# Peptides against a protein of PDB entry 3V4L, part 26

Target 1, 386 residues: chain A of PDB entry 3V4L
Amino acid sequence: GQPLAKDKVALLIGNMSYWEHPKLKAPLVDVYELTNLLRQLDFKVVSLLDLTEYEMCNAVDEFLLLLDKGVYGLLYYAGHGYENFGNSFMVPVDAPNPYRSENCLCVQNILKLMQEKETGLNVFLLDMCRKRNDYDDTIPILDALKVTANIVFGYATCQGAEAFEIQHSGLANGIFMKFLKDRLLEDKKITVLLDEVAEDMGKCHLTKGRQALEIRSSLSEKRALTDPVQGAPCSAEALVRNLQWAKAHELPESMCLKFQCGVHIQLGFAAEFSNVMIIYTSIVHKPPEIIMCDAYVTDFPLDLDIDPKHANKGTPEETGSYLVSKDLPKHCLYTRLSSLQKLKEHLIFTVCLSYQYSGLEDTVEEKQEVNVGKPLIAKLDMHRGL

## One batch from the design tools (peptide; aimed at target 1 G81)

Design b2_p14_1_s2 (made by RFdiffusion4, then SolubleMPNN; from b2_p14_1, 9 letters changed)
Fold by OpenDDE base, seed 2:
Structure b2_p14_1_s2 (fold): chain B 386 residues (1-386), chain A 14 residues (1-14)
Amino acid sequence: as target 1 above (386 residues)
Amino acid sequence: MEVKLVSTDPQLSL
């Protein structure tokens, strides 16, 4: 019979906005496209951009809580990285220059912890460079991995080689995701699917002799990403897992705000990633005596580091939101919250209505405070350890 | 337009 997954869980991390290292572009598009494909495959997907070392550790810990016996676990990483002594290191956005193993997450340590969960399949997709870090002479003494015969690594490049992104004037994938996305939905053994992706990369004139996919696998069974999830959650642990994932992906409900002047504002929310939300405001009713009015959002929690110059834009694209703009209502003001993992408290902010009456020169302001609780990933309280 | 590949190797800037 076709293998069944007890559940399917994915953690996708895209690091691009490095503090001390070159900024990347591809991880934004790659994490977004992979999220949408894995959701079509019935994966529970957590998608995170621009994580610090501490935030990456917490994201991995929360991912490991979603793993159990017979669960399919997928970890995708796009960002800076290196490989020392066959160990793969993911580089956080706050990593110093130069970075060392103590500033980075070791993928083989994560694999050890996944093997302790008795997972049905462990897939690692590593879209990073695999060059040695010559500034890190640390030999990590890792415990021997268990023989579980359920591990697959897809490395975007060969050992000791570079990964590449496409310089384009618009949105572009990294090289690995460009080929992976075309095959990811195929009902094939995951190692066969990745081998076909490797062939496609090898045939492309752009990538030929520059980047090649490496596959490492112990997978003895015919497991596919298309394998159906076992029916209704029969265990208390499966119910807890479903509730935890649902909490991390729950948007605030859309609100209709009523001001004393009789203006009505629609306040709406959209998820771009598990840690990235768009707030949008629109005027849905205006009295005829009001000639002009605008609704701004302000007074955000300091933990979110929101620059007011990037808030309240006339288009989603002016906020840096290029991916979800087609699914947003038109003729709003838009604000992008890109660091929801940093939120310690409830998301409380002010909606400010600025308006003018016919025949009065003075602008009038009304304000309402809005509490939307903890949106998306902020419900997991990733910061509880500091 | 020639599609230029750019390395994501952070060590190229060191």
Scores: peptide ipSAE 0.273, ipTM 0.798, DockQ to the pose 0.560
OpenDDE base, seeds 1, 3, 4, 5: peptide ipSAE 0.264, 0.260, 0.249, 0.271; ipTM 0.793, 0.789, 0.785, 0.791

Design b2_p14_1_s3 (made by RFdiffusion4, then SolubleMPNN; from b2_p14_1, 8 letters changed)
Fold by OpenDDE base, seed 2:
Structure b2_p14_1_s3 (fold): chain B 386 residues (1-386), chain A 14 residues (1-14)
Amino acid sequence: as target 1 above (386 residues)
Amino acid sequence: METKLVSTDPQLSE
């Protein structure tokens, strides 16, 4: 019979906005497209952009809490990285220049911890460079991995080679995701699927002789990403896992705010990623005596580092939100919260209404405080260790 | 515009 997964869990990390290193572009699109595909495959997906070392460690720890016996675990990383002595290192956005192994996350350490969970399948998709870091002479003493015969690595490039982005005037994938996305939904053994992706990369004139997929696998069984999840959660642990994932993906409910002047505002929320949310405001009712009326959001928690110059935009794209703009209501003001993992308290902010009456020259303001609790990933309290 | 590949290698900028 077809193998069953006890559950399917994915952690996707895309690092782009490096402090001391070149900024990337592809991880934004790659994480978003892969998230949507893995959701169609019934994966519980946590998708995170622009994580510090500490935030990456916590994201991995929370991912490991979702793993158990017979669960399929998938880790995707897109960003800067290196490979020393067959160990893959993911580079956080706050990594110094030069970075060392002490500033980075070792994928083989994560694999060891996944093997302790007795997972049914371990898939690593590493969309990073694999060149040696010459500034890091440290040889990691890793414990020997268990022989579990359930490991698959898809490396976007060969050992000692670089990965590439496509430079376009618009949104573009990295090379690996460009080919992976076309096959990811196929009902094939994961190693066969990745081999077909490798062939597609090798046939493309753009990528031929520049980037090649490497597959490393111990997978002895015919396991696919399409393998069905075992039915109703039969254990207390499976119920806890489902609740924990659901909490990390719960948006605030849409609100109708009523001001004393009789203006009504719709306040709505949309998820772009597990740590990225769009707030939007619209005027849904205006008394005829009010000639001009604008509603903006302000007074965000300092932990979110919200620049007011990038808040309250007339389009989602002006906030840097290019991916979900089609699914948002039109004729709003939009604000993008890109660092929800940093939120320690409840998301409390002010909605300010600025308006003018017919025959009065002076602008009037009304304000309402809004508390939406902890949205999305902020419910996991990734900061509990500080 | 020609589709250009750009390396993501952080060590090429040194």
Scores: peptide ipSAE 0.253, ipTM 0.785, DockQ to the pose 0.553
OpenDDE base, seeds 1, 3, 4, 5: peptide ipSAE 0.253, 0.243, 0.241, 0.250; ipTM 0.786, 0.781, 0.778, 0.788

Design b2_p14_1_s4 (made by RFdiffusion4, then SolubleMPNN; from b2_p14_1, 8 letters changed)
Fold by OpenDDE base, seed 1:
Structure b2_p14_1_s4 (fold): chain B 386 residues (1-386), chain A 14 residues (1-14)
Amino acid sequence: as target 1 above (386 residues)
Amino acid sequence: MEVKLVSTDPELSE
């Protein structure tokens, strides 16, 4: 019979906004497009941008809690990285310059932990450089991996080589995702799918002799990303996994705020990623005696590091949100919360209505505090160790 | 428009 997945879980990490290293662009688009494709494949996807070392460790730990016997696990990473002695290191955004193995996440350590979960399939898609880091002389003594015959690595580049992004005047994919996205939905053994992606990349004149996909596999079975999920959750663990995933994707409900002046504001929420949310405000009712009014959001938790200069924009694009702007209502003020993983408490903020009456020169302000609980990834309490 | 490939290697961005 066709192989069945007990469930399908993916963790996607895109690091771009490095503190001590060059900023990237492709991971934004790559994580977003891959998230949408994996959702069509019935994956439970957690998508995270710009994680610190601590936040990456916690995201991996939470991902490992979703893994169990016969579950398909997929880890995608796009960002800076290196390879020493056949060990792949993902570089967090807070990594020092130079970085070392102690500042980075070893993919082979994650694989060891995934093997302990008796997973049905382990897929690693690593969109990072594979050059040696000459500042890291650490020879990791890794324990021997178990022979599980269910591992697939897709490396965006060859050993000792670089991965590239396409710099164009707009949003563009990395080279790997550009070709992967066109085939990802195909009902093929995952190694065969990746071989076809490698052939497509090899035909590209831009990457010829600069970047080539490397596939490393021990996969003995005909497993595909299209393999159906086994029916109704028959175990307590499957129910817990479904609830944990649902928590990481639960948006706050839209609110209608009523001010004393008779103005009504719609407050809405949209997910861009599991750790990135757009807040939008719109005036849905205005008394005729009020000639002008605007609804601003302010007083965010300090943990979110919200710059007021980037809040309350007339377009999603002015917040840095280019991907979900089509699905957002028009004629709002928009604020992008890009670090929801940092939220330790409930998301409490102020909605400030500034308005003017006909025939009065002075602006009037009314304020309402709003508590929306813990949105999206903030429900996983990834900070419980600090 | 020239499509430029840019390395994601931090050492080559100098």
Scores: peptide ipSAE 0.217, ipTM 0.749, DockQ to the pose 0.518
OpenDDE base, seeds 2, 3, 4, 5: peptide ipSAE 0.213, 0.207, 0.178, 0.209; ipTM 0.746, 0.754, 0.735, 0.751

Design b2_p14_2 (made by RFdiffusion4)
Pose (drawn by RFdiffusion4):
Structure b2_p14_2 (pose): chain A 386 residues (1-386), chain P 14 residues (1-14)
Amino acid sequence: as target 1 above (386 residues)
Amino acid sequence: SPPHMGVKGVIHES
């Protein structure tokens, strides 16, 4: 009568800043939006931006680790894609020009690994172009799929076609997400809901005849993204899964820093994506003997490759964050740490204090090191092992 | 340089 989910897990990857290919803009916004919608449907969500081939493989491994028998698994990709010989490929940011299947992730490979885990539902939302990569000489000769009647595909466009994004100078949105976001929360069967989305997508003027939603499904059960999760976890296997999930969304505690000069610096942290964290520095207290002082953050791990133009900015928007000043506490210096999947080490940076005493010209520098461990997805140790 | 393949479409607006 009522279909049930052992758990609902989602992996969302949004690639924008390609090295050898045109950079995209809507993936960040679409990924942010799909996480919020999927969390309302009680999903364990992993949100990641600008992954290389190696990094993309690890995200799939962490996602597969969160899937077991009866778990609804969902994969959303927004970025560059190509389709050769019946296979869909997601292109990582590190992809060369020209690129081949070896440089890319085959979705069919990911699907087989999910079937090996006995998942109740396999939903794929591929918000990518589907043309031929004429340079691709290799045909993967992949093994046949087990008939499991739970596979669902939400291709943003058809084979040989393109998926489009509206790059309006402001926010920038994807077409598939414009029509998906208004309908995702419905209690319809996943296939029925995706078809209703395909109808509204046809009413689109910007994309008519260039992009159409393609649905491919084997699903023989009235399964939906709104189906409930098996109430009390109470199983030992179920507990290990909730820990593995919580291990990736840990944020450093908002600490207060005391300086030898009697100045207090409040250090705050904000989550944007599992891959993205925002630090803010507020000067909470200073002694009367000091009037002039500015707190600035430096000496980040080189693995992260933090650009100076994205750090120590008056507002979060100036760092490139999707989070706005109403979401983040007012008046601090905001700094954006994207690319946490690059952190093998522990997070250590210096909170540098430049200050001046009453009646003196000289400028005094007091540097204090801060170790915040492995925030968010860095805690998963994606680079672990030999 | 060779052409770009499998590139996602963009609708430019101002």

Design b2_p14_2_s1 (made by RFdiffusion4, then SolubleMPNN; from b2_p14_2, 8 letters changed)
Fold by OpenDDE base, seed 1:
Structure b2_p14_2_s1 (fold): chain B 386 residues (1-386), chain A 14 residues (1-14)
Amino acid sequence: as target 1 above (386 residues)
Amino acid sequence: KPPYEGVMGQILLE
């Protein structure tokens, strides 16, 4: 019979905004496009940008809680990385220069933990460099992996080589995602799909002799990302997994705020990623005696590190939100919260209405505090250890 | 500067 997945879970991490290393661009687009494709494949996807070491550890721990017997697990990483002695290290955004294994997440350690969950399939898609880090002399003594015959690695590049992004004047994919996205929905064994991606990448004149896809697999069964999820969640564990995933994707409900002057504001929320939310405000009713009014959001929790210079923009693009701008209402003020993983408390902020009456020169302000609880990934108490 | 080991190389499309 066709293999069935008990469930499908993916963790996607895109690190771009490094503190001590060159900034990347491709991970933004790559994580977003891969998220949308994996959702079409009935994956429960957690998508995270710009994680510290601690935040990456917690994201992996939460991902491992979603894994169980016969579940398909997919880990995608786009960012800086290295490979020492056949061990792949993902570099967090807060990694020092130079970084070492103690500052990084070892993919083979994650694989060991996934094997303990008796997963149906383990897929790693590593869009990172695989050069040796000569500043890390650590020889990791890894315990022998179990023989599960259900492991697939897609490395964006060969051992000892670099992975590349294409610099265009606009948003562009990394080389790996550029070819992967065109085939990801195909009903093929995952290794066959990746072989076709490797052939497509091999035809690219830009990457010829610089980057080639490497596939490492022990997959003995004909498993595909298209394999159907086994029927209604009948186990308590499946219900818990569904609830945990739902919590990580629950947006605040849209609110209608009413001010004393008679102005009504619509406050809306949109997810760009599991840790990135857009807040937007629109004036839905204005008394005729009010000639001008604007609705600003302010007084965010300090944990979010919101620069007021980047808040309350006239377009999503001015906030750095190029991907979801088509799905947002027009003629709003937009604010991007890019670090929801850092939120320890409820998201409480102020909506400030500034307005002017006809025939008065002075602006009047009214303020209303809004509590939207813990949005998206902030419902996963990733910070319980600090 | 030493070539940044572990950096995604940027291919500038000419």
Scores: peptide ipSAE 0.032, ipTM 0.677, DockQ to the pose 0.637
OpenDDE base, seeds 2, 3, 4, 5: peptide ipSAE 0.028, 0.024, 0.024, 0.025; ipTM 0.672, 0.653, 0.667, 0.635

Design b2_p14_2_s2 (made by RFdiffusion4, then SolubleMPNN; from b2_p14_2, 8 letters changed)
Fold by OpenDDE base, seed 3:
Structure b2_p14_2_s2 (fold): chain B 386 residues (1-386), chain A 14 residues (1-14)
Amino acid sequence: as target 1 above (386 residues)
Amino acid sequence: APPVQGAMGVIKLE
């Protein structure tokens, strides 16, 4: 019979906004496109941008809670990284310069923990450099991995090499994702699919002799990312997993705010990633005596580090949201909350209506506080212990 | 700063 997954769970991390390291661009597009493809494959996807060491640890811990016997686990990482002694290290955005293994997440440690969950398949897609870090002389003492015969590594590059992004006039994929996305939906054994991606990437003139996909696999079974999820959740653990994933993807309900002046505002929410939400405001009703009015969002929780200069933009793109803008209503003011993993409390903010009456020079302000609870990933309390 | 070991390379298309 066709192999069945008990469930399919993916954690996607894209680190771009490094504090002490060169900023990246490709991880934004790569995580977004991969999220949409894996959702079409019935994966439960958590997609996270710009994580600190602590936030990455918590994201991995929450991912591991979603894993169980026969579950397919996929970890994707796009960002800076290195490889020492055959161990892959993912570099958090807060990593010092130089970074060391103590500042980074070891993928082989995550694999060990995934093997303890008795997973049906473990896939690692590592879109990072694999150069040695000469500032880290730590020899990791790895415990012997279990012989589970269900492991696949897709490395964007070969050992000791760099992975590349294409800098074009706009947003572009990394080289690995550029080729992976074209094949990811194919009903093929995951190693065969990755071999075809490697062949396609090998035809790329830009990366010829600079980057080559490496596949490392112990996968003894014909497992594919297309393998159907086993039907109705037969266990309490499967129900808990479904509920935990659902919590991380719950948007606030759209609200209609009514001001004393008779202006009505639609307040809406859209997910770009599990930790990135767009707030949008629109004037849905305005009395004729009000000539001008704008609805600003302000007074965000300090944990979100929202710069007011980047809030209340006339386009999603001006907030740094380039991917979901087609799915957003037009003629709003847009605010991008890019760090929902930092939110310790309920998302409480102020909607400030600034307006002018016909024949009055003075602007009037009305304010309403809005509590939308914990949106998206903020429900997982990924800040627990900070 | 020392060259960032493990930094993603950027291919500029001219």
Scores: peptide ipSAE 0.225, ipTM 0.796, DockQ to the pose 0.791
OpenDDE base, seeds 1, 2, 4, 5: peptide ipSAE 0.207, 0.099, 0.206, 0.210; ipTM 0.787, 0.685, 0.793, 0.790; seed 2 fails the geometry check

Design b2_p14_2_s3 (made by RFdiffusion4, then SolubleMPNN; from b2_p14_2, 6 letters changed)
Fold by OpenDDE base, seed 3:
Structure b2_p14_2_s3 (fold): chain B 386 residues (1-386), chain A 14 residues (1-14)
Amino acid sequence: as target 1 above (386 residues)
Amino acid sequence: KPPYEGVMGVIHLE
């Protein structure tokens, strides 16, 4: 019969905003596009940008809680990374310069933990460099992996080589995602799909002799990312997993705020990623005696590191949100919350209405506190232990 | 070269 997945779960991490390392751009688009493709493949996708070491560990732990016997697990990483002694290290955004294995996540350790879950398929898509880090002399003594015959690695580059992003005047994919996205929906064995991606990359003049896809597989069965999920959740654990994932993707409900002056504001929320939310405000009713009014959001929890200079923009793009802007209402003020994984408490903030009456020169302010609970990934308490 | 390995390369399109 056709292989069935018990469920399909993906963790996508894109690290760009490194503290001590060059900033990247491609992971933004790559994680977003891959998220949308994997959702079309019935994957439960957690998509995270700009994680610290601690946040990456917690994201992996939460991902592992979604894994069980016969579940397909996919880990995608885009960012800086290295490979020492056949071990792949993903570099968190807070990694020091130079970084070492103690500051990084070992993919083979994650694979070990996935194998303990008796997963049906383990796919790693590693859009990172694979050069040796000569500043890390640690020889990891890894426990022997189980012989599960269900492992696939797609490395964006060869061992000892760099991976590349394309920088142009706009948003662009990394080289790997540029070719992967065109084939990802194909009903093919995952190793065959990746081989076709490798051929397509090999035709690219930009990467010829610089970057080539490496496929490492022990996959003995014909398994595809298109393999159907087994219908009804047949266990209490499957129900809990589905609820946990749904909880991590729950947006706050849109709110209509009413001010004493008679102005009504629509407050809305949109997810860009599991840890990135856009807040938007719009004036939906204004008394005729009020000539001007603006609705600002302010007083965010300090854990979110919201710079007021980047809040309340007239376009989503001015917040750094280029991907979901088409799906947002027009004529709002927009604020991008990019670090929801840091939110320890409920998202409480102030909506400040600044307005002017006809014939009065002075601006009036009214404020209303809003509690929207824990949005998206903040519901998983990924900061547990800090 | 940057004093670190594993930094993703950049291809500038002209």
Scores: peptide ipSAE 0.256, ipTM 0.798, DockQ to the pose 0.709
OpenDDE base, seeds 1, 2, 4, 5: peptide ipSAE 0.235, 0.243, 0.228, 0.226; ipTM 0.785, 0.790, 0.782, 0.779

Design b2_p14_2_s4 (made by RFdiffusion4, then SolubleMPNN; from b2_p14_2, 9 letters changed)
Fold by OpenDDE base, seed 5:
Structure b2_p14_2_s4 (fold): chain B 386 residues (1-386), chain A 14 residues (1-14)
Amino acid sequence: as target 1 above (386 residues)
Amino acid sequence: KPPVQGAMGQIKLE
């Protein structure tokens, strides 16, 4: 019969805003496009941008809580990385220069933990460099992996080689994602699909002699990303997994705020990623005696590190939101919260209404505090322990 | 700063 997945879960991490390393651009687009494709494949997707070491550890721990016997697990990483002694290290955004294994996440350690969950399939898509780090002399003593015959690695590059992004004036995919995205929905064994992606990448003049896809697998069964999920969650563990995923994707409800002057504001929320939310405000009713009226969001939690200069923009693009702008309501003020993983408490902020009456020169202000609870990934309390 | 070994390379399209 066709193989069935008990469930399908993906963690996608895109690190681009490094503190001590060159900034990247491709991970933004690559994580976004891969998220949309994996959702079409009925994956439960957590998508995270710009994680610290601690935040990456917690994201992996939360991902492992979604894994269970016969579940398909997919980890995608786009960012800086290295490979020492056959171990792949993902570099967090806060990693020092030079970084070492103690500052990085070892993919083979994650694989060990996934094998302990008795997963049906383990897929690693590693869009990172595989050069040796000569500043890291650490030989990781890894426990022997179990023989599970369900492991697939898609490396964006060969051992000892670099992965590349294309410097374009606009948004562009990394080289790996550029070819992967065109085939990802195909009903093929995952190793066959990746082999076709490797052939497509091998035809590219930009990558010839610089970057080639490497497939490493022990996959004995015909498993595909298209494999159907087993029907309604009948186990308590499947219900818990579905609830845990739902928590990480719950947006605040849209609110209608009423001010004393008779102005009504709609406050809305949209997810760009599991840790990135757009807040938008619109004036839905204005009394005729009010000439000018603007609704600003302010007084955000300090943990979110929101620059007021990037808040309350007339377009999503002015906030740095280029991907979801088409799905947002028009004629709003937009604010992008890009670090929801840092939120320790409820998201409380102020909506400030500034307005002028006909025949009065003075601007009047009214304020309302809004508590929207913990949006998206902030419900998982990724900072419990700092 | 020493060149970060393992940084993702950038291909400039000329």
Scores: peptide ipSAE 0.113, ipTM 0.779, DockQ to the pose 0.763
OpenDDE base, seeds 1, 2, 3, 4: peptide ipSAE 0.096, 0.087, 0.098, 0.077; ipTM 0.761, 0.692, 0.769, 0.703; seeds 2, 4 fail the geometry check

Design b2_p14_3 (made by RFdiffusion4)
Pose (drawn by RFdiffusion4):
Structure b2_p14_3 (pose): chain A 386 residues (1-386), chain P 14 residues (1-14)
Amino acid sequence: as target 1 above (386 residues)
Amino acid sequence: STTKLVSRYSEPSS
């Protein structure tokens, strides 16, 4: 009568800043939006931006670790894609020009690994172009798929076609997400809902005849993204899964820093994506003997490759964050730490204090080191092992 | 302000 979910897990990847290929803009916004919608449907969501080939492989491994028998698994990719010989490929940021299947992730490979885990539902939302990579000589000769009647595909466009994004100077949106976001929360069967999305997508003027939604499904059960999760987890296997999930969304505690000069610096942290964290520095207290002082953040792990133009900015928007000043506490210095999947080490940076005493010209520098451990996805140790 | 419709095609070349 009623189909049930052991758990609902989602992996969302949004690639924008390609090294050898045109940079995209809507992936960040679309990924942010799909996480919020999927969380309302009670999904364990992993949100990641600008992953290399190696990094993309690890995200799949962490996602597969969160899937077991009866778990609904969902994969959303927004970025560059190509389709050769019946296989869909997601292109990582590190991809060369020209690129091949070896440089890319085959979705069919990911699907087989999910079937090996006995998942109740396999949903794929591929928000990418589907043309031929004429430079791809290799044909993967992949093994046949087990007939499991739970595979669902939400291709943003058809084979040989292109998926489009509206790059309006402001926010920038994807076409698939413009029509998906208004309908995703419906209690319809996943295939029916995706078809109703395909109708509204045809009413699109910007994309008519260039992009159409393609649905491929084997699903023989009235399964939906709104189906309920098996109430009390109470199983030992179910507990290990909730820990593995919580292990990736840990944020450092908002600490207060005391300085030898009697100045207090409040240090706050905000989550944007599993890959993205925002630090803010507020000067909470200073003694009367000091009037002039500015707190600045430096000496980040070189693995992160933090650009100076994204750090120590008056507002979060100036760092490139999707989060706005109404979401983040007012008046601090905001700094954006994207690319946490690059952190093998522990997070250590210096909160540097430049200050002046009453009646003196000289400028005094007090540097204090801060170790915040492995925030968010860095805690998963994706670089672990030999 | 500009509004552009952009493909997510990678435009590979040699």

